# Peptides against a protein of PDB entry 4Z63, part 260

Target 1, 334 residues: chain A of PDB entry 4Z63
Amino acid sequence: LCLGMNDLTGNIPEDLFHLKRLNLLGIQENRLSGSLSREIRNLSSLVRLDVSWNLFSGEIPDVFDELPQLKFFLGQTNGFIGGIPKSLANSPSLNLLNLRNNSLSGRLMLNCTAMIALNSLDLGTNRFNGRLPENLPDCKRLKNVNLARNTFHGQVPESFKNFESLSYFSLSNSSLANISSALGILQHCKNLTTLVLTLNFHGEALPDDSSLHFEKLKVLVVANCRLTGSMPRWLSSSNELQLLDLSWNRLTGAIPSWIGDFKALFYLDLSNNSFTGEIPKSLTKLESLTSRNISVNEPSPDFPFFMKRNESARALQYNQIFGFPPTIELGHNN

## One batch from the design tools (peptide; made by RFdiffusion4, then SolubleMPNN)

Design b2_p25_8_s2 (from b2_p25_8, 16 letters changed)
Fold by OpenDDE base, seed 1:
Structure b2_p25_8_s2 (fold): chain B 334 residues (1-334), chain A 25 residues (1-25)
Amino acid sequence: as target 1 above (334 residues)
Amino acid sequence: SEDEKLEQEIIKKLKSKSTEEELNF
């Protein structure tokens, strides 16, 4: 049953939950309100539930033990409160959980040992607090993780050295500390292609440790951290780099010539730093800027990234800019 | 190309986080 993208209002009729053979329920992009009924448990054949972009409120019902076929739960952009229900946090069938842009709170806890199928987790823009879940690497299929804009604190857990499945990771604006530790841990994530750490590590030094290596790194976004230091030499070994945003930091020194050696680099933002010297001539030779044939062979991450240009600026709703054109932003340097 | 489409999807994803994160603040 697909009823998405309408102007439906009110609650879901309880009689809908008598549809025991229903595999797909899509009611996204409506004005549905109230609580998500516990009677959803009656949908024992449900594979996909999409309730995203509604006005749902209250706690998510703890009925996911009665949904043994559920692979996809999309509840982003609602008013859900409370935690992740225990049955959902233990779901062995769930592949994708998207609860971004809700009011979920408390300590984030997932039984990763039980969640054997979880590959994508979006919990960005919630009210989760405490530390990052140390057991996330136990989710052995978990590739895509968005935890941005939560009230996390502290450091990236040491256990994330074992996060071999991790490909996309966003921790933007989560009050994280110790960038040196974070990078030193996350470099062990051999499948990490996308790393977003914007609005963390306030005033720390960006490490220039030549022992750091991110082999598969395509996207690095570490904007608006007030980071000190220079362009990190270790980044030059990330030959697959496509997008680099280090804007709104306090980085100094010259922009190194090796920044133009990235064959796939189509987006470079070094704006609002304290870089000095000449613009490297190698930037004029970026194949990605001169040739339209940027082969991005990797599947796009399931979740959007967050770019906050300025501390005071609202997060620019970049939704209308379909493409980042090949971009070099070097503005507001010295 | 498929690559441009993928870039566009990465970008669209980059952008959609920015947008939805503003709705709760």
Scores: peptide ipSAE 0.017, ipTM 0.580, DockQ to the pose 0.179; fails the geometry check
Fold by OpenDDE base, seed 5:
Structure b2_p25_8_s2 (fold): chain B 334 residues (1-334), chain A 25 residues (1-25)
Amino acid sequence: as target 1 above (334 residues)
Amino acid sequence: SEDEKLEQEIIKKLKSKSTEEELNF
């Protein structure tokens, strides 16, 4: 049943929950309000539940143990409160969980040993607090993780060295500390292609440790951190780099010539730093700026990352790296 | 092109989503 993109109001009719053979319920992009009924438990054949972009409130019902076929739960942009229900946090069938832009709170807890199918987790823009869950690497299929715009005090867990499935990771604006530890841990994520760390690590030094290596890194966004130091030499080994944003830091020294050796680099923002010297001539030879066919054949992360070009500006959400025009921003480096 | 239209729709959805995320702060 697909009723998305209407002006439907009120709650879901209780009679809808008699549809025991229903595989797909899509009621997204409406004005549905009230609590999400516990009677969704009666939808025992449900594979996809999309209630996103509504006015739902209250706690998410703890009935996901009665939904053994549920693969997709989309609840982004609602008024949900409380935590992740225990049955949802233990779902062995769930592939994708999107609860971005809600009012979920407390400590984030997932039973990753039970969540054997989870590949995509979006919990961005919530009120989760405490530490990052150390057991996320136990979610052996988890590739895409957005935890941006929460309050995860402290450091990236040491356990994330074992996060081999991780491909896309956003922790933008999550009150993180110790960038040296974070990068030292996350370099072990051999499948990491996208890393967003904007609005963390306030005033720290960007490490220039040549032992750091990100083999598959395509996207690095570490803007608005007030980071000190220079362009990090370890980044020169990330030959697949497509997007680099280090804007709104306090980086100094020259822009190195190796920045122009990135054949796939189509977006570079080094603006609002303290770089000196000449613009590298190698930047004028970037093939990505001359060729329209940046066939980035890799599946775009399902989750948008936020780039806030100005502390006062709205964070631009980017779902796909592909939608960026070829850009070189070197402004405000005096 | 169809791709340009898809990009514009993605950008539009992105801009709308970014606006709503600010309403929760």
Scores: peptide ipSAE 0.014, ipTM 0.539, DockQ to the pose 0.165
Fold by OpenDDE base, seed 4:
Structure b2_p25_8_s2 (fold): chain B 334 residues (1-334), chain A 25 residues (1-25)
Amino acid sequence: as target 1 above (334 residues)
Amino acid sequence: SEDEKLEQEIIKKLKSKSTEEELNF
C-alpha cells in the first residue's frame, strides 16, 4: 500500500493494521502526526515500512520482533524521540534503517551480532550522545553508515580497524577529536570509498604521515575543521580519488603537482585555506575535467554528503556525489 | 553557461535539503 506524497493528516487508521498480508506500507511525505502505533506489530508480512517525511512524534514502538520479514524501515524526517527500540536494534531481517533527522537521543546501541542483514544505517541529524558504538564492525554486512550531526565525543573506536564491510562513512559535525587517530584507524577499512569528516577535529593538524594509505578512497570530505598543515602526501596514493574537499581549513604551503595525476578527480575544493605558490599546471590536464563522459558506475551512497561553501551558508547535503559538475575551487587562498 | 545553471540548481537543491534538516533543530 503506497499512500506517500499526499496531504494526509492525523494518524494511521487502526483498520490498516489488520492487513496481515501487507508487504509494503509507504505513507511517506504526508502530514501524519501523533505516535507511530504499536499495532504495526500486526503487519507480520511487512517487508518495507516507510513513514518518512511526516510529523510523527513520541518513541518508536518496540514491536520489531513481531516483524520478522522487515528489511526496510524508513523513518527519516519525523519527530521521533527516545532511543532505538530494543527489538529494532536486534532485528535479524533489517537491511536498511533510516532514522535521519529525528530527535532520537541517548547512547547509540545496536546489537550488531543479531543485525546480520544490516547493510545501510542512517542515523544522521539526531541527538545521540556519548561514544561511537565500538561494536559497529560486528555488523558484518554494514556498508553505509551515516552518523553525522550527532554528538559522539571522543575518538573513532580502535575496533573500526576491523570494519571490513564499511564503504561509506559520514561522521560530519559529530564533535570528534584526534584526526590522526581517526585516519590511522580508518585506513584499515579496505572497502572504504567515501569518507566525510567535515566539522570535526577543530584546529588539529592534518597528518602528513606517508604510512597512511586509503586504497579505494574515491571521496574525501574534510571541510571546515580549521585544520593546519599542508596537502597530505599520503593522499597521492589514492589513485581512485574522484572528489576532494578540504575547504575552510588553515592548510598552508603549495598545492602539489600530484593533485593533477588523479585521473578520476572531477571535483576539487581547496578554497578558503592559506595555500600559496602557483596553481599546478597538472590541474589543466585532469582528464575528468576535459572529458564530459565521467561514467561513475558506482551507485551513489544512500546517504548525503555535507559541504559548506561559505561561513554563512548552510551545509549542502549531497545525496549523489556523482551529480556534481566538474569543479575546481581554489578561491580565497592567501 | 548551462553547466553553471546546473551547478546553481544542484547547489540550490542541496541548500534546500540542508535547510530542512536544520529547521528541525
Scores: peptide ipSAE 0.013, ipTM 0.536, DockQ to the pose 0.078
Fold by OpenDDE base, seed 3:
Structure b2_p25_8_s2 (fold): chain B 334 residues (1-334), chain A 25 residues (1-25)
Amino acid sequence: as target 1 above (334 residues)
Amino acid sequence: SEDEKLEQEIIKKLKSKSTEEELNF
């Protein structure tokens, strides 16, 4: 049953929960309000539940043990409060969990040893606090992780060295500290293609450690951290780099010529730094900027990217990395 | 498989939607 993208109001009719053979419930993009009914438990054949973009409130019901076939739960952009229900945090069937843009709070706890099918986790823009869960690497299929816009004080856990499944990771605006440790850990994530660390590490030095290596890194976004230092030499080894945003930092020195050697680099933002010297002539030879044919071969991350062009402007979110126009931003380097 | 096509369509729809949301902040 797909009833998304309507002007439906009120509660879900209780009679809908008598549909025991229902595999797909999509009621997204409506004005449905109140609590999400516990009677969802009666939908024992449910594979996909989409309640996103509604006015739901209260706690998410702890009934996911009665939903043994549930692969997809989308609840983004609601008023949900409390934590992740225990049955949801232990779901062996769940492939995707999206609860972005809610009011969920407390410590993030997932039983990753039970969540054997979890591939995508979006919990961005919530009120989670405490530390990052050290056991996330135990989610052996978890590729996409958005934890942006939460309050995760401290450092990236050392256990994330073992996060081999991790491909897309956003921790933007999560009150994280120690960028040197974070990069030193995350370099061990052999499948990491997208790393977003914007609005963390306030006033730290961007490490220029030649031992750092990100083999498959395509997207690096570390904007608005007030980072000191220079363009990091270790980044020159990330030959697959497509998008680099280091804007709104305090980076100094010259823009190195090797930045023009990135054959796939279609988006570069180094704006609002303290770079000096000449613009490398190699930047004018970037084939990816001259040819509009960016082969959109890779699945974009399932989480949004933010570009802040002005301090007073709202950050523009771009949906897909490939939705960015070919761009070189070098403005405001005084 | 049909399931993989459905998953790809779902992922494509999810990617298209998740991305409009944070423009509002």
Scores: peptide ipSAE 0.015, ipTM 0.529, DockQ to the pose 0.483; fails the geometry check

Design b2_p25_8_s3 (from b2_p25_8, 14 letters changed)
Fold by OpenDDE base, seed 3:
Structure b2_p25_8_s3 (fold): chain B 334 residues (1-334), chain A 25 residues (1-25)
Amino acid sequence: as target 1 above (334 residues)
Amino acid sequence: SEEEKELEKIIQELKSRSTEEELNA
């Protein structure tokens, strides 16, 4: 049953929960309000539940043990409060969980040993607090992780060295500390292609450790951290780099010539730093900026990228890497 | 902002589709 993208108001009719053979319930993009009914438990054949973009409130019901076929739960952009229900945090069937842009709170806890099918987790823009869950690498299929815009304190856990499934990771605006430790850990994530660390590590030094290596790194976004230091030499080994945003830092020194050697680099933002010297002539030879036909055949990481061109401007979020026009931003380096 | 929320919407919709394609492939 797909009823998404309407002006439906009020509560879900209780009789809808009598549909025991229902595989898909999509009621997204409505004005549905109240609590999400516990009677969802009666939908025992449910594979996909989309309640996103509504006015739901209260706690998410702890009924996911009664939904053994549930692969997709989309609840983003609601008013949900409390934690992740225990049955949801232990779901062996769940492939995708999206609860972004809610009011969920407390310590983030997932039973990754039980969540054997989880491949995508979006909990961005919530009120989770405490430490990052050290057991996330135990989610052996977990590729996509958005934890941005939460209040995680401390460092990236040492256990994330073993996060081999991790491909896309956003921790933007999560009050994290110790960028040197974070990069030193995350370099061990052999499948990591997209890393977003914007609005963390406030006033720290960007490490220039030549031992750092990100083999498959395509997207690096570390904007608005007030980072000190220079362009890091270790980045020159990331030959697959497509997007680099280091804007709104306190980076100094010259822009190195090797930045023009990135054949796939179509977006570069080094704006709002303290770089000096000449613009490398190699930047004018970036094939990706001159050719309109970059068919990047790989699915762009679905993570929100935020570009902030002005302190007073709202950060423009681009939905896909492909949605970025070929760009070089070097403004405001005085 | 509301605009940031709308942009976040389109991203999440795209994510849900790509994940379905990757799971059905």
Scores: peptide ipSAE 0.012, ipTM 0.536, DockQ to the pose 0.057
Fold by OpenDDE base, seed 4:
Structure b2_p25_8_s3 (fold): chain B 334 residues (1-334), chain A 25 residues (1-25)
Amino acid sequence: as target 1 above (334 residues)
Amino acid sequence: SEEEKELEKIIQELKSRSTEEELNA
């Protein structure tokens, strides 16, 4: 049943929950309000639940143990409060959880040993606090993790060295500290293609440790951290780099010539730093900027990238890496 | 698989919607 993209108001009719054969409930992009009914438990055949872009409030009901076929739960852009329900945090069927842009709070806890099918987790823009869950690497299929815009104070857990399934990771604006430790841990994530760390590590030094290596890194966004140092030499080994944003830092020195050797680099933002010297002539040889056919084939989960064009501008969130026009931003350097 | 296509579609939906929320916030 698909009722999305209407002006439906009020609550879900209780009689809808009598549909025991319903595999898909899509009621997204409406004005549905109140609590999400516990009677969702009666939808025992449910595979997909989309309640996103509504006015739902209260706690998410703890009924997911009665939904053994549920693979997809989309609840983004609601007023949900409390934590992730225990039955949801233990769901063995769930492939995707999206609860972005809610008011969920407390410590993030997932039973990753039970969540054997979880591939994508979007909990961005919530009120989660405490530390990052050390057991996230136990979610053996978890590829896509957005935890941006939460209050995960502290460091990236050492356990994330074992996060072999991790392909996309956003921790933008999550009050993280110790960029050297974070990069030193995350380099062990052999499948990591996209890393977003914007608005963390305030005033720290960007490490120039030549031992750091990100083999499959396509996207690195570490903007607006007030980072000190220079362009990191270890990044030159990330030959698959497509997007680099280091804007709004305090990086100094020359822009290195090796930045033009990235054959796939179509977006470069080094703006609002303190770079000096000449613009590398190698930047004029970037094939990706000259050839329209950026066959960006891999569906990277497009979690938000932020481009801030000016101090007063709202950061434009670019979710799709592919939605970026070929761009070189070197503005506002000294 | 159909599951991968559905995951891709949802990833694309995640992609598109997250842009609009920050523009409006």
Scores: peptide ipSAE 0.014, ipTM 0.557, DockQ to the pose 0.548; fails the geometry check
Fold by OpenDDE base, seed 5:
Structure b2_p25_8_s3 (fold): chain B 334 residues (1-334), chain A 25 residues (1-25)
Amino acid sequence: as target 1 above (334 residues)
Amino acid sequence: SEEEKELEKIIQELKSRSTEEELNA
């Protein structure tokens, strides 16, 4: 049943929950309000639940143990409060959980040992607090993790060295500390292609450790951290780099010539730093800026990239790396 | 594979949703 993109109001009719053979419930992009009914438990054949872009409020019901076929739960852009229900945090069938842009709070707890099918987790723009869950690497299929715009404190857990499934990771604006530790840990994520760390590590030094290596890194966004130091030499080994944003930092020294050796680099923002010297001539030879057909063969999942063109501006969320025009921003370095 | 189709759906679902929300918050 797909009823998305309408002006539906009120609650879901209780009679809808008698549909025991229903595999797909999509009621997204409406004005549905109130609590999400516990009677969702009666939808025992449910594979996909999409309640996103509504006015739902209250706690998410703890009924996911009665939904053994549920693969997709989409509840982003609602007024949900409380935590992730225990049955949802233990779901062995769930492939995707999206609860971005809610009012969820407390400590983030997932039973990753039980969540054997979880591939994508979007919990961005919530009120989760405390520490990052150390057991996320136990989610052996978890590739996409958005935890941006939460109130996590401290450092990236040491256990994330074992996060072999991790491909896309955003921790933007989550009050994290110790960038040296974070990068030192996350370099062990052999499948990491996208890393967003914007609005963390306030005033720290960007590490220039030649032992750091991100083999498959395509996207690095570490904007608006007020980071000190220079362009890090370790980044030159990330030959697949497509997007680099280090804007709104306090980086100094020259822009190195190796920045132009990134054959796939189509977006570079080094603006609002303290770089000196000449613009590398190698930047004028970037094939990606001259060729319109950047066949980025791998569909990078639309990871929400938050680019702030100005400290006062709302972060523009870019979903698709492909949506970025070929860009070089070197402004405001004097 | 069925896994690739599920991944494509996940990717498409990630694609469609992330742009609009944080512009309005």
Scores: peptide ipSAE 0.017, ipTM 0.552, DockQ to the pose 0.455; fails the geometry check
Fold by OpenDDE base, seed 1:
Structure b2_p25_8_s3 (fold): chain B 334 residues (1-334), chain A 25 residues (1-25)
Amino acid sequence: as target 1 above (334 residues)
Amino acid sequence: SEEEKELEKIIQELKSRSTEEELNA
């Protein structure tokens, strides 16, 4: 049953939950309000639940133990409060959980040992607090993780050295500290292609440790951290780099010539730093800026990138990487 | 390519959060 993209209001009729053979419930992009009914438990054949972009409130019901076939739960952009229900945090069937842009709170706890099918987790823009869950690497299929804009604190857990499934990771604006430790840990994530750490590590030094290596790194976004130091030499070994944003830092020195050696680099933002010297001539030879057809053949993670064009500007939502025009931003340097 | 489409989808989502964060701010 798909009823998404309408102006439906009020609660879901309880009789809808009598549909025991229902595999798909999509009611997204409506004005549905109130609590999500516990009677969703009666939908024992449910594979996909999409309640996203509504006015739902209250706690998410703890009924996911009665939904043994549920693979997809989409609840982004609602007013949900409380934590992740225990039955949801233990779901062995769940592949994708998206609860971004809610009012979920407390300590984030997932039973990753039970969540054997979880491959995508979006909990960005919530009120989760405390430390990052150390057991996330136990989610052996978890590739896509967004935890941005939560009230996490401290450092990236040492256990994330073992996060071999991790491909896409966003921790933007989560009060993280110790960028040197974070990068030193995350370099062990051999499948990591996208790393977003914007609005963390305030005033720290960007490490220039030549021992750091991100083999598969395609996207690095570490904007608005007030980071000191220079362009990190270790980044030159990330030959697959496509997008680099180090804007709104306090980086100094010259822009190195090796920045133009990235054949796939189509987006470069080094704006609002303290870089000096000449613009490297190698930047004018970036094939990605000269050729219209960058063919990037790897899967898109389902997680947003923010670009702030100024300190006061709202971060612009860019809906497509291809919607990033080939861009070099070097503005507001010395 | 599929990779660009996936990277696009990342960026789409990262950008979609900007709008949503503006709605929750």
Scores: peptide ipSAE 0.020, ipTM 0.630, DockQ to the pose 0.239; fails the geometry check

